# Peptides against a protein of PDB entry 2N1D: the designs that were tried, part 10

Target 1, 169 residues: chain A of PDB entry 2N1D
Amino acid sequence: EVKVKIPEELKPWLVDDWDLITRQKQLFYLPAKKNVDSILEDYANYKKSRGNTDNKEYAVNEVVAGIKEYFNVMLGTQLLYKFERPQYAEILADHPDAPMSQVYGAPHLLRLFVRIGAMLAYTPLDEKSLALLLNYLHDFLKYLAKNSATLFSASDYEVAPPEYHRKAV

## One batch from the design tools (peptide; made by RFdiffusion4, then SolubleMPNN)

Design b1_p9_6_s3 (from b1_p9_6, 5 letters changed)
Fold by OpenDDE base, seed 5:
Structure b1_p9_6_s3 (fold): chain B 169 residues (1-169), chain A 9 residues (1-9)
Amino acid sequence: as target 1 above (169 residues)
Amino acid sequence: SDELLKKFE
């Protein structure tokens, strides 16, 4: 299995995220103030500003596109806790044509990297390409860690209303 | 922990 290592700095956030949702019965505010598309765009611009070669820039764009695609595919089926399902259903009903990368934000994006390794295990990539991809994924995770103070905050969550609790239970 | 993280549906 392909292992994507989450930075130690971000592992506690995944626990906090879980706690906020499952134990405190809160929901991440949607649509996100800073959505996945924006985060990925910022990362791409960050990488491009560091004087990368054309080939590296191309690779960054492809990685960003790939992360976005994986997120949009996996969010609804693999990245949500049970308590979040009614919220997701409401989002789909209100915005049926919107990719989830335009709705959700950093916490859910980080969840992707908990699952993406298993998906990559079945991707027909040669060893060299896989290693390169993993390097970029880890680089992106480092970027998230570097900007964690602005990307991950409990203040982006809110207590679910009583009517939501009734639907979720 | 990894166990907690695997509780995504």
Scores: peptide ipSAE 0.146, ipTM 0.797, DockQ to the pose 0.023
Fold by OpenDDE base, seed 3:
Formats: sequence, C-alpha cells, structure tokens
Structure b1_p9_6_s3 (fold): chain B 169 residues (1-169), chain A 9 residues (1-9)
Amino acid sequence: as target 1 above (169 residues)
Amino acid sequence: SDELLKKFE
C-alpha cells in the first residue's frame, strides 16, 4: 500500500465526522452547499494565483481530474458508513446521472485520502510519476487543512428523522 | 470499530 499522510490538523475531524454519524445518528446535508467539484476548483485556482508556470498548472489540473475520478468511483463502495447507506440510495434514485462529486462535500472528500493509498498501488505509474502524484496529494491535503475552518463544520450535519432510522437498521 | 476509525483512534 502506498502511504498517504493525513495532516495532524485533520485527523481529529475524521473522528468528529465518525462520531456525528455513527454515535449521534446525524447525516451530512445533501446536496452539499460546497461540493467536491467546487473544492477542487478552488484549489486549482489557488495554485494558479500563486504564480505557477503553465507546466505546473497543467499538472494541477490533471491531479484535480484524477482526485475527482477516484472520488466518484470510490464514494459508494469505500467511503460511507453503514448509517449513510439509505441516504446514498436516495441520492442515486433522485440523481441517477449526477457524479457524486457534485453531491457530496469536504468530509467525504477527506475520507477518500484514508483509502486512496491502497488504490494507488494498482496504478502502472513509475516511481518518479508516483512521487510527483503523492507530492500533489499531500499539497492538496495541506490546502484542506489550511481551509479547515470553512470546509469542516458540525453545522453541516443534521439529525436523521425517525423514518430514516427505521430503514437504516 | 470500522476501518476508518481504526486508522485514527
């Protein structure tokens, strides 16, 4: 497995996220007020504003596209707690053609980086390309940590209604 | 305890 290091600043949030859903029986509000597509777009624009060259901009765009694709593939099978399954099923029924990067937000995006290392082990990338990719992934995680006050909030969750509890068991 | 929690406990 390829090791992807989560910033220490964000590790407590993953615990809070788990607690909100599994212990407090809350759900992240969907569709997200700020979805994964928007977060990735903001990151790309942030990198451009730092005066990067065209080559670096191209690389950032490719990384953003890759993160988006991985998220859309992995969300349903790898990134959800059991309590979130009925919500996901409802989203699929209501938005059958929408990528999940347009529905979900920062908390679920962060969960991706807990699992992405194992998936990267199956890529045919050479050592140099993999190192470059990892550098960008860590750079993106640093960006999430820097903006954590606006991206991660318990106020984006809500208590699940009684009828949801009945179908979640 | 799920996989995600195990990594960050």
Scores: peptide ipSAE 0.067, ipTM 0.753, DockQ to the pose 0.022
Fold by OpenDDE base, seed 1:
Structure b1_p9_6_s3 (fold): chain B 169 residues (1-169), chain A 9 residues (1-9)
Amino acid sequence: as target 1 above (169 residues)
Amino acid sequence: SDELLKKFE
C-alpha cells in the first residue's frame, strides 16, 4: 500500500469537515471562493519564488497538473459524502463542462490525499518515480498546512436549507 | 486515514 501521510496540522480539519457535512448537515459553499485551480497555482508560484531550477520548476508544474487531473477524475465518485450528492448533481447540471477543480476548494482537495494513495498503488510507476511523486505530494500537503488558516474555515460552510434535506439523506 | 477513507461515498 502506498501511504500518503497527512500532516498532523490538517488531520483535525478532516474531522471538522466530516462533522460539518455529515453531522451538522452543512454544505461547502460552491463555487468556492478559492478553487482548487487557484490553490495549485499559488503553490506553483510559491515554489518558483523560492528559486527553483528549471528542472524543479518543470517537476512542480507536472505535479500540479497531475493533482488537478486526479482531483477532477476522483471528486464525483470518490471524494464526496452522501449528503453532498444533490449539490454535486446541481453543479453538473448547471456547469456540465466545467472541471471540478474550478468549482470546489481546499477541503475537497484535502480529501483527495486521503484517497490518492490507494490509486497510486495501481499506477505503473517505478520505485524511483513513485518516491519522487510522494515527496512532491508531501511537500504540497506541507504547503496546505502552512496556509491552513486561510484555506480551511468553517465559515465557508452553510446550513443546508430544508428543501435540500428532502432530496438528500 | 483509513477511518476517514471509509466515510466518503
Scores: peptide ipSAE 0.158, ipTM 0.792, DockQ to the pose 0.024
Fold by OpenDDE base, seed 2:
Structure b1_p9_6_s3 (fold): chain B 169 residues (1-169), chain A 9 residues (1-9)
Amino acid sequence: as target 1 above (169 residues)
Amino acid sequence: SDELLKKFE
């Protein structure tokens, strides 16, 4: 197993996210006001603004691309709670060609990092590449933690309408 | 955590 450590300040959010969805029967508002693509773009720009070299910039772009790819692959099958399935189905029906990184936001992106370690364990990466990737993943998670006040908010959720509740429960 | 991991579909 590849260990991806979630920052301690973000672990409570995962619990709150779970509670909002599964217990309070709320849904994250979609499309996200700040989607995964935007978050990753901001991160990349943040790293570039810190005076990174060309090599570091290249690495950041690769990491961003990789996170986006993994998110788009894993969102529908691995990152949703049961209660969110009807919402996901509606998104697919309305926007069949839209990558989920353009629809979902920070909470679901954070969920990726709960699962990604297991996926990386089966990827044929050399030790050096894996270490570099893990460093950037942790760096990105630190970025999320640093910006958590604007990225993670219960106000981005809303109580599911009665029709949805009847459908999902 | 592993427990949170198991809560996702």
Scores: peptide ipSAE 0.148, ipTM 0.794, DockQ to the pose 0.024

Design b1_p9_6_s4 (from b1_p9_6, 6 letters changed)
Fold by OpenDDE base, seed 5:
Structure b1_p9_6_s4 (fold): chain B 169 residues (1-169), chain A 9 residues (1-9)
Amino acid sequence: as target 1 above (169 residues)
Amino acid sequence: SDELLKKLE
């Protein structure tokens, strides 16, 4: 088992996100006004501006690329609530070649970190490499927490229209 | 996956 600790500041958001979708039957507005690609790019630029790469074996770009890849692989199969499935199907139909990191935003990216630990358990990394990767993942989560006011908002969700309810229910 | 996210409550 590999445990990725989500900051306490962000755990309530996961509950709110779940509530908005499953209880209030709302949908995150897609395409996201700030997609996963842009969030990761901002993080990479933030890290590079601090010039703290001397003792790190993992490059920031590689970590970002890894997070993006995991997100794009896992979004459709592991990160969506059942109520979101029709929306996802519509996105695939309209943008068949677009990676989901260009469509979805911070809430779904945060969901990745609930699941990524289990995936990392099957990754052939030695203890040192895994620890270093985990440090980067936790660092990224801290970055999300720092910018949570702009990244996580209920205003990015909207009530699903009646026709959507008929598809989802 | 739904239940996992819900368990964060």
Scores: peptide ipSAE 0.041, ipTM 0.758, DockQ to the pose 0.023
Fold by OpenDDE base, seed 4:
Structure b1_p9_6_s4 (fold): chain B 169 residues (1-169), chain A 9 residues (1-9)
Amino acid sequence: as target 1 above (169 residues)
Amino acid sequence: SDELLKKLE
């Protein structure tokens, strides 16, 4: 497995996220007030504003595109707790053609980085390319940590109604 | 899965 280290600042959030959903039976409000697409766009713009060259900007855009793609592929199959499955089904029914990066937000995006290492292990990347990618992923995670106060909040969750509990395992 | 996500947290 390829290790993608989560910043220490964000690890507590992963626990809180887990607790909110699995223990407190809450759901992240969907569609997200700030979706994954927006977060990635902000990151790209942030990197651009830091004086990157065109080449570096291109690299960032590629990374952003990759993160988005991985998120959209993995959200439904890898990033959801069981309790979130009925909500996901509802989202699919209501937004059948929408990528999940337009629906979900920062908490689920962060979950991607818990799992992405395993997926990267199957990619035919050489050591240098993988190292470069990992550097960008870690850079993005640092960005998330820096902006965690605005991206991660328990107030974005709400208690699921009793009828939802009957649907969920 | 729930277990994997929690384990890797």
Scores: peptide ipSAE 0.041, ipTM 0.752, DockQ to the pose 0.024
Fold by OpenDDE base, seed 3:
Structure b1_p9_6_s4 (fold): chain B 169 residues (1-169), chain A 9 residues (1-9)
Amino acid sequence: as target 1 above (169 residues)
Amino acid sequence: SDELLKKLE
């Protein structure tokens, strides 16, 4: 199994995220005020401004594109709690052609990295390429940790209305 | 899986 380590700073957020959704019956406000596309773009710009992309086999843009693709593929099937399913169905109905990276935000993006390791295990990457990719993924996670105060907030969630509870059965 | 997400990894 390919191991993707979540920074210790972000692990408490995963618990809070789970609690908000599953226990408190809240929903992340959609469409996100800051969606996954925007977060990835900010990361790419951050990396370019630091000038630390020299002589790397994987370009920052390639990594960003990869993360976006994985997110868009995995969101609906692997990254949602049961309580979020009706919300997802509504999003699909209202925005059938929109990639989920334009709808969802940081909390769901972070959930991707809980699952992405298992998906990478099926890729035909050689050892060196996989190591490089993992370095980028960990670097991105560090970026999320550095910006956690602005990316992760319980105020981005709201209590689901009674009618939502009924259809969440 | 809800359980896997709750367990953080």
Scores: peptide ipSAE 0.040, ipTM 0.751, DockQ to the pose 0.024
Fold by OpenDDE base, seed 1:
Structure b1_p9_6_s4 (fold): chain B 169 residues (1-169), chain A 9 residues (1-9)
Amino acid sequence: as target 1 above (169 residues)
Amino acid sequence: SDELLKKLE
């Protein structure tokens, strides 16, 4: 098992996110005002502006691309609560050719890091490469924590309409 | 996934 530690600052948000969806029967507003692509782009620009990309085996752009790819692969099958399935079906119908990183936002991106460790356990990375990747993932998570006030808000959720409840669990 | 995320409580 590969462990990706979620910052303590973000763990309460994961609970709130779960509560909003599962208990309060709310949905994250889609398409996101700030999607995953934008968040990753901001992170990349932040790292580049600080000059912390020199002499790294994993460049920031490669890490960003990797996170994006994993998100797009895992969103539909691994990162959604049951209550969100009808919404996802609507998104696929309305945006059939769009990657989910252009539709979903910070809450779902954070969920990726709850699940990504198990997936990385099956990647053909050597110990050194895996350690470096994990450092970047933790660095990105710290970036999310630093910007949590603007990235995570209950106001981005809305109570699902009655007709949605009839087709959702 | 639901159970995994709930365990963070």
Scores: peptide ipSAE 0.041, ipTM 0.751, DockQ to the pose 0.022

Design b1_p9_8_s1 (from b1_p9_8, 7 letters changed)
Fold by OpenDDE base, seed 2:
Structure b1_p9_8_s1 (fold): chain B 169 residues (1-169), chain A 9 residues (1-9)
Amino acid sequence: as target 1 above (169 residues)
Amino acid sequence: SDEFIKKLE
């Protein structure tokens, strides 16, 4: 298994996220006010603004592209709680061609990093490439932690309507 | 499911 360490300051959010969805029967508001694409773009721009060389910029872009790709592949099958399935189905019906990185936001993106390690374990990456990738993944997670006040908020959730609750539970 | 919490270390 490839170990992706979640920053300690973000672990409580995963618990809150779980509680909001599964216990309080709330839903993250979709489409997200700040979607995964935007978060990744901000990260890339942040890294570029720090005076990165062309090589570092290239690496950041590749990492961003990779995270986006993994998110879009894994969201529907790996990153949703049961209670969120009807919402996901509605999103697919209304926007069948939209990548989920344009719909979902930071909480679901963070969930990716809980699962991505297991997926990376089966990818044919050489040791050097894997180490570099892991460094950037951890760097990105640090970025999320740094910006957690604006990215993770219970106010981005809302109580599911009665009709939704009836169909979901 | 509480899978995401269970995967925390």
Scores: peptide ipSAE 0.048, ipTM 0.750, DockQ to the pose 0.026; fails the geometry check
Fold by OpenDDE base, seed 4:
Structure b1_p9_8_s1 (fold): chain B 169 residues (1-169), chain A 9 residues (1-9)
Amino acid sequence: as target 1 above (169 residues)
Amino acid sequence: SDEFIKKLE
């Protein structure tokens, strides 16, 4: 399996995220105030502001596009807790043509990196390309860690209404 | 469900 290391700073958040949803029966507010598309755009702009070459900028854009694609593919099938399934169904019904990267936010994006390693193992990439990709993924994760105070907050969750509880339980 | 927590362990 391809190993994608989650920054230690973000591991506690994954625990909190899990607790909020599975134990406290809360849901991340959707559509996200700051969706995955926006986060990725901010990252790309951040990288551009650091004075990278055009080639590096192109590489960043490709990585962003890749992350977005993987997120959109994996969200529904691999990145949701059971309690979130009804919410996802509602999102699909209300936003049938919207990519999930426009709906979900940082917490779910972070979950991607818990699972993406396994997916990359199935991707026919040469070692050099894979190493480069992993470097960018880790760089992005460090970006998330740097901005964790604004990206990850329990205030973005809300207690699910009784009607939802009946659907999920 | 501890889908993501298990993977961190």
Scores: peptide ipSAE 0.044, ipTM 0.746, DockQ to the pose 0.025
Fold by OpenDDE base, seed 3:
Structure b1_p9_8_s1 (fold): chain B 169 residues (1-169), chain A 9 residues (1-9)
Amino acid sequence: as target 1 above (169 residues)
Amino acid sequence: SDEFIKKLE
C-alpha cells in the first residue's frame, strides 16, 4: 500500500467526524453547502494564483480531475460509515445522474485520503510519476489543513430524525 | 463503525 500521510492538524477532525456520525448519530447535511467540486476548484485557482505550477509533469487540473474521479468511484463503497448508508440510498434515488462530488463535501473528501493509498497501488505509474502524484496529494491535504476552519465544522451536521434511525437498523 | 479511525497513523 502506498502511504499517504494525513496532516496532524486534520487527524482530530477525522475523530470528530467519526464521533458525530457513529456516536452522536448525526448526518452531514446534504447536498453540501460547499461540495467537493467547489473545493477542488478553489484549490486549482489557489495554485494557479501562486504561479508555482510550471515545469510539473502533472498539471494541477489533471490532479484535480484525478481526485474527483477517485472520489466519485470510491464514495459509495469505501468512504461511508454504516450509519450513512440510508442517506446515500436516498441521494442516489433523488439524484441518479449526479456525481457524488457535487453532493458531498469536505469531511467525505478527507476520508478519501485515508483509503486512496491502497487504490494507488493498482496504478501503472512509474516511481517518478507516483512520487510527483503523492507530492500533489500531500500539497492538497496541506491546503485543506490551511482552510480547515471554513471547511470542517460540526454545524454542518444534524441529528438524524427518528424515522431515519429505524431505517439504519 | 471505526473504519477510518483504524486507518489513522
Scores: peptide ipSAE 0.048, ipTM 0.751, DockQ to the pose 0.025; fails the geometry check
Fold by OpenDDE base, seed 5:
Structure b1_p9_8_s1 (fold): chain B 169 residues (1-169), chain A 9 residues (1-9)
Amino acid sequence: as target 1 above (169 residues)
Amino acid sequence: SDEFIKKLE
């Protein structure tokens, strides 16, 4: 199995995220103040500003596109806790044509990297390409860790209203 | 789908 290592700095956040949702019955505020599209765009610009070659720039764009695609595919089926399902259903009803990368933010994006390894295990990538991809994924995770103070905050969550609790239970 | 914590262990 392909292993994507989450930075140790971000592992506690995944626990906090889990706690906020499942134990404290809070929801991440949607639409996100800073959505996945914006985060990926910032990362791409960050990489491009560091004097990368044309080939590296192309690779970054492809990686960003890939992450976005995986996120949009996996969000609804693999990246949500049970408590978040009613919220997701409401989002789909209100914005049926919007990609979830324009709705959700950093916490859910980070959840992707907990699952993406299993998905990559079934991709027909050669060893060299896979290694390169993994390097970029880890690089992106380092970027998230570097900007964790602005990307991950409990203040982006709110207590679900009573009517939501009744729907979720 | 709620197995994020287990994946970290």
Scores: peptide ipSAE 0.046, ipTM 0.749, DockQ to the pose 0.026

Design b1_p9_8_s2 (from b1_p9_8, 5 letters changed)
Fold by OpenDDE base, seed 5:
Structure b1_p9_8_s2 (fold): chain B 169 residues (1-169), chain A 9 residues (1-9)
Amino acid sequence: as target 1 above (169 residues)
Amino acid sequence: SEKLIEKLL
């Protein structure tokens, strides 16, 4: 098992996110105003602006690419609550060739980090490489926490329309 | 997926 620690500041958000979707029957507005691609791009630019060396910059790009890939692979199968399935199906129908990192936003990206540890457990990485990766993942999570006020808001959710409720329930 | 937050709660 690989443990990815989510900052304490963000744990309450995961609960709120869960509550909004599963109990309040709301949906995150899609396409996201700020999608996963843009969040990762902002992070990469943020890291590069801090005077990183070429090697450090390269590593950041690889980590960003990795997070994006994991998100795009896992979103549809592991990161959605049942209530969100009809919405996802509609997105796939409307944007069949678009990666989900261009559609979904911060809340779903944060959900990735609840699951990513289990996936990393099956990744053939040596101890040193794994430690380095974990450092970057934690660094990214700290970045999300730092920008949580703009990335995580209940106002990005809306009550699902009656017709949707009939499909989902 | 439905029990996504189990690790946190």
Scores: peptide ipSAE 0.071, ipTM 0.790, DockQ to the pose 0.026
Fold by OpenDDE base, seed 2:
Structure b1_p9_8_s2 (fold): chain B 169 residues (1-169), chain A 9 residues (1-9)
Amino acid sequence: as target 1 above (169 residues)
Amino acid sequence: SEKLIEKLL
């Protein structure tokens, strides 16, 4: 299995996220005020602003595109708790053509990195490419940790209404 | 997945 280490600073957010959804029966506000697309764009711009070469910019763009693609593929099947399924269904009904990276935000993006390692283990990447990818993934996670104060907040969640409870549990 | 957090707890 490919190891993708979550920064220690971000692990509590995953726990809080889990607690808010599964135990407190809250929902992340959708569409996210800052969606996955914007987070990735900010990261890419951040990397470019630090004097990256053309080759490095290309690599960053490829990594961003890859993360986005994996997120959009995995969100609905791998990254949602059961309690979030009705919300997801509503999103699909209201925005059938919108990629989930335009709807969901940082908490769900962070969830991706809990699962992505197992997925990457079955991708036909050579050792060099895999190492480079992993370096960028860890770099991105460090970016998330650095910006965690603006990306992760319990205030982005809200108590699900009674009607939702009846359909979710 | 309900088991998502198991890796971290």
Scores: peptide ipSAE 0.075, ipTM 0.794, DockQ to the pose 0.025
Fold by OpenDDE base, seed 3:
Order: C-alpha cells, then structure tokens, then sequence
Structure b1_p9_8_s2 (fold): chain B 169 residues (1-169), chain A 9 residues (1-9)
C-alpha cells in the first residue's frame, strides 16, 4: 500500500469530525460554504503566487485535477459514515449532475487522504512519477494544515433534526 | 466508511 502521511496537526481534526458525526449525530452543512473545488483552486493560486516555474504550475494543475477526480469518485463509496448516508442520498436527488467536489468541503476532502493510498496502489505509475505525486499530496496536506483554522470548524456542523434520525435508521 | 478512524488511529 502507498503510504500517505497525514500531518499531526490534522489528525485531531479527523477525530473531531468523526465524533461530531458519529457520536454527536451532527451533519456537515451542505452545500459547503467553501467547497472542495474552491479549496483546490486556492491551493493552486497559492502555489502560483510562490513564483513557481511553468513546469511546477503545470504539475500543480494536474495534481489538483487528480485530487478532484479521486474525491468525486470516492466520496460516495469510501468517505462517508453511515449516519451521513441519508444526507448524501438527498444531495444526489437534489443535485444529480453536480460533482461532489462542488457540494462537500474540507472535512470530507481530508478524509480522502486517509483512503487515497490504497487507491494509488492500483495505479500503474513508475517510481519517479509516484514519488512526485506523493510529494505534491503531502504538500497539499501541509497547505491544509497551515490553513486549518479557516478550513476546519465545528461550527460548520449542525445537529441533525429528528426526522433525519428516523430516516437514518 | 465507518472504519475511517480505525485506519487513521
């Protein structure tokens, strides 16, 4: 399995996220005020502002596109807790053609990196390409950690209403 | 997945 290391600064958030959903029976507010597309765009712009070469800019865009694609593929099957399933079903019904990267936000994006390593194991990348990809993934995670105060907040969650609890059974 | 935290921790 390909190892993707989560920054120590973000590991507590994954625990808080899990607690909010699974134990406190809250839901992340959807559609996200700041969705995955926006976060990735901000990252790309951040990298460009650092004076990257043309090659680095191209690579960043490819990585952003890749992360977005993986997120959109994996969200529904890999990144949701059971309690979130009714919410996801409602999102699909209301927005059948919208990519989930336009609906979900930072917490679910962070969950991707817990699972993405296993998916990359099935990708036929040579050693150099894989190393480069991993470097960018870790760089992006560092970016999330640097901006964690604005990206991750318990105030983005809300207690699920009683009717939701009934459908979650 | 419900096993997300189990994989992390």
Amino acid sequence: as target 1 above (169 residues)
Amino acid sequence: SEKLIEKLL
Scores: peptide ipSAE 0.059, ipTM 0.777, DockQ to the pose 0.025
Fold by OpenDDE base, seed 1:
Structure b1_p9_8_s2 (fold): chain B 169 residues (1-169), chain A 9 residues (1-9)
Amino acid sequence: as target 1 above (169 residues)
Amino acid sequence: SEKLIEKLL
């Protein structure tokens, strides 16, 4: 498999996210106040404002588009805990034509990077291209770590109501 | 999906 290293600064958040959902029976508030599209846009603007002239085989916009696409494909099938399934069903009913990158936020986006390595192992990328992509993914993860105080907060979660518990595990 | 955290723990 392809290994995507999660920054040590963000690993505690993944644990907290898991705990909030699975053990504390809370739900991330949806639609997110700051959705995945917005986070990726901020990252792209941040990179462009820095004026770097590094290797452009993978332009920032292409990396952002790729992350967005993978997120939208994987969210429903790979990135949700069982307790979140009823909420996802409600989102699909309320937002049938919206990509999930417009609904979900930073916690679920971070979950993508726990899974994306296995998916990248099956992409037809040469060694050089894969290395470049991995560098951009790690760069983006470092950006998330840098902005973790504003992107990740337990206050974005709420205790699920009793009626939700009856239809969830 | 429930095993998402297992990669970290």
Scores: peptide ipSAE 0.072, ipTM 0.792, DockQ to the pose 0.025

Design b1_p9_8_s3 (from b1_p9_8, 8 letters changed)
Fold by OpenDDE base, seed 3:
Structure b1_p9_8_s3 (fold): chain B 169 residues (1-169), chain A 9 residues (1-9)
Amino acid sequence: as target 1 above (169 residues)
Amino acid sequence: SDEFIKKLL
């Protein structure tokens, strides 16, 4: 497995997210007020504003595209707790053609980086390319940490209604 | 799976 280190500043949020869903029986409000697409776009624009060269901008765009693709592939099978399954099913029924990066937000995006290392192990990237990718992934995680006050909030969750609890039997 | 977060707990 490829090692992807989560910043220590963000680890407590992953615990809070887990607690809100699995123990407090809350759901993240969907569609997200700020979805994954928007977060990635903001990151790309942030990198551009730092005076990067054209080559660096190209690399950032490729990384953003890659993160988006991984998220859209992995969300349904790798990133959801059992309690979230009925919500996901409703999203698929209501938005069958929408990528999940347009529906879900920062908490689920952060969960991706807990699992992405195992997926990267299947890529045929050479050592240099893999190192570069890892550097950008860690850079993005650092960006999430810097903006954690605006991206992660328990107020984005709500207690699931009784009808939902019956579905999540 | 609910188990993936245990790596961080």
Scores: peptide ipSAE 0.178, ipTM 0.862, DockQ to the pose 0.024
Fold by OpenDDE base, seed 4:
Structure b1_p9_8_s3 (fold): chain B 169 residues (1-169), chain A 9 residues (1-9)
Amino acid sequence: as target 1 above (169 residues)
Amino acid sequence: SDEFIKKLL
């Protein structure tokens, strides 16, 4: 498995996210106030603002596109807790053509990086390309950590209604 | 699934 290191600052959030949903039976409010697309856009703009070369900017855009693609592919099958399945089903029913990167937000995006290492192991990337990708993924994770105060909050979750509980538990 | 968080706990 390819090792993707989660910043220590964000590990407690992943635990809190897990607790909010699996133990407290809360749901992240959807559609997200700040969706994955916007987070990735902000990251790209942040990288551009640092005065990177065109080549580096291109690379950032490719990484953003890649993260978005992986998120959209993996969200439904890899990144949801059992309790979130009915919510996901509702989203699919109401927005069948919407990519999940336009619906979900930072907490679910962060979960991607818990799983992405295993997925990358299945991709035919040469060692050099993989190393470069990993560097960008870690850079993005550092960005998430840097902006964690605005991206991760328990106030973005809500107690699931009783009718939801009946179909989720 | 709920399994993926285990390595962080």
Scores: peptide ipSAE 0.175, ipTM 0.861, DockQ to the pose 0.025
Fold by OpenDDE base, seed 5:
Structure b1_p9_8_s3 (fold): chain B 169 residues (1-169), chain A 9 residues (1-9)
Amino acid sequence: as target 1 above (169 residues)
Amino acid sequence: SDEFIKKLL
């Protein structure tokens, strides 16, 4: 099994995120103020500014592209709590052609990394390539942890309106 | 599924 370790600093956020949605019946405000595309772009620029070689820069771009693709594929089916389903349906109806990486933000992106390990277990990557990928994934997670004060905030959530509750429950 | 963070709880 492929293990993607979430930084200890970010694990409490996953719990808070879960609590806000499932117990407090709040929703992450959509569209996100800072969407997944922007977060990944910032990360890529951050890595490139660190004096990476051409090969490393290429690798960063590929990793970013991969994370984006995995997110866009997995968001609707793997990363949402039941309470979030009506919100997702509304987003799809209003923006059918928009990738979810342009709509959702850091909390949902972080959720991806809880699941991505299981997905990678079925990829035909050789050991060396997998190790490199895992290094970048962990590096990205460290980046999220470093910027957690900006990326993760309960103020980005709002109490779902009564009409939403009636549709959701 | 709501259970994907179960290991963290």
Scores: peptide ipSAE 0.180, ipTM 0.861, DockQ to the pose 0.024
Fold by OpenDDE base, seed 2:
Structure b1_p9_8_s3 (fold): chain B 169 residues (1-169), chain A 9 residues (1-9)
Amino acid sequence: as target 1 above (169 residues)
Amino acid sequence: SDEFIKKLL
């Protein structure tokens, strides 16, 4: 398995996220006020603003594109708790052509990095490419940790309405 | 699965 280490600063948030949804029966407000696309864009711009060379800029763009793609592929099948399934179904019905990176936000993006290691283990990447990718993934996670105060908040969740409870697991 | 963060608990 490919090891993707979650910063210690963000691990408690994953627990809080889990608790808010699975135990407190809350839902992350969708569409996210700051979606995955915007987070990745901010990261890319942040990296570029630090005086990256053309090569580094290219690499950042590739990593951003990769994260986005993996998120969009994995969100529906790998990153949702059971309680979130009706919400996801509603999103699909209302926005069938929208990538989930335009709908979901930081908490779900962070969940990706809990799962992505196992997925990358079965991706045919050469050692050099994998190492580079992992470096950027960890760099991105550090970015999330650095900006966690603005990206992760319980106020972005709300108690699911009674009708939702009736149809949700 | 609701268990994917179990390793972090």
Scores: peptide ipSAE 0.180, ipTM 0.861, DockQ to the pose 0.024

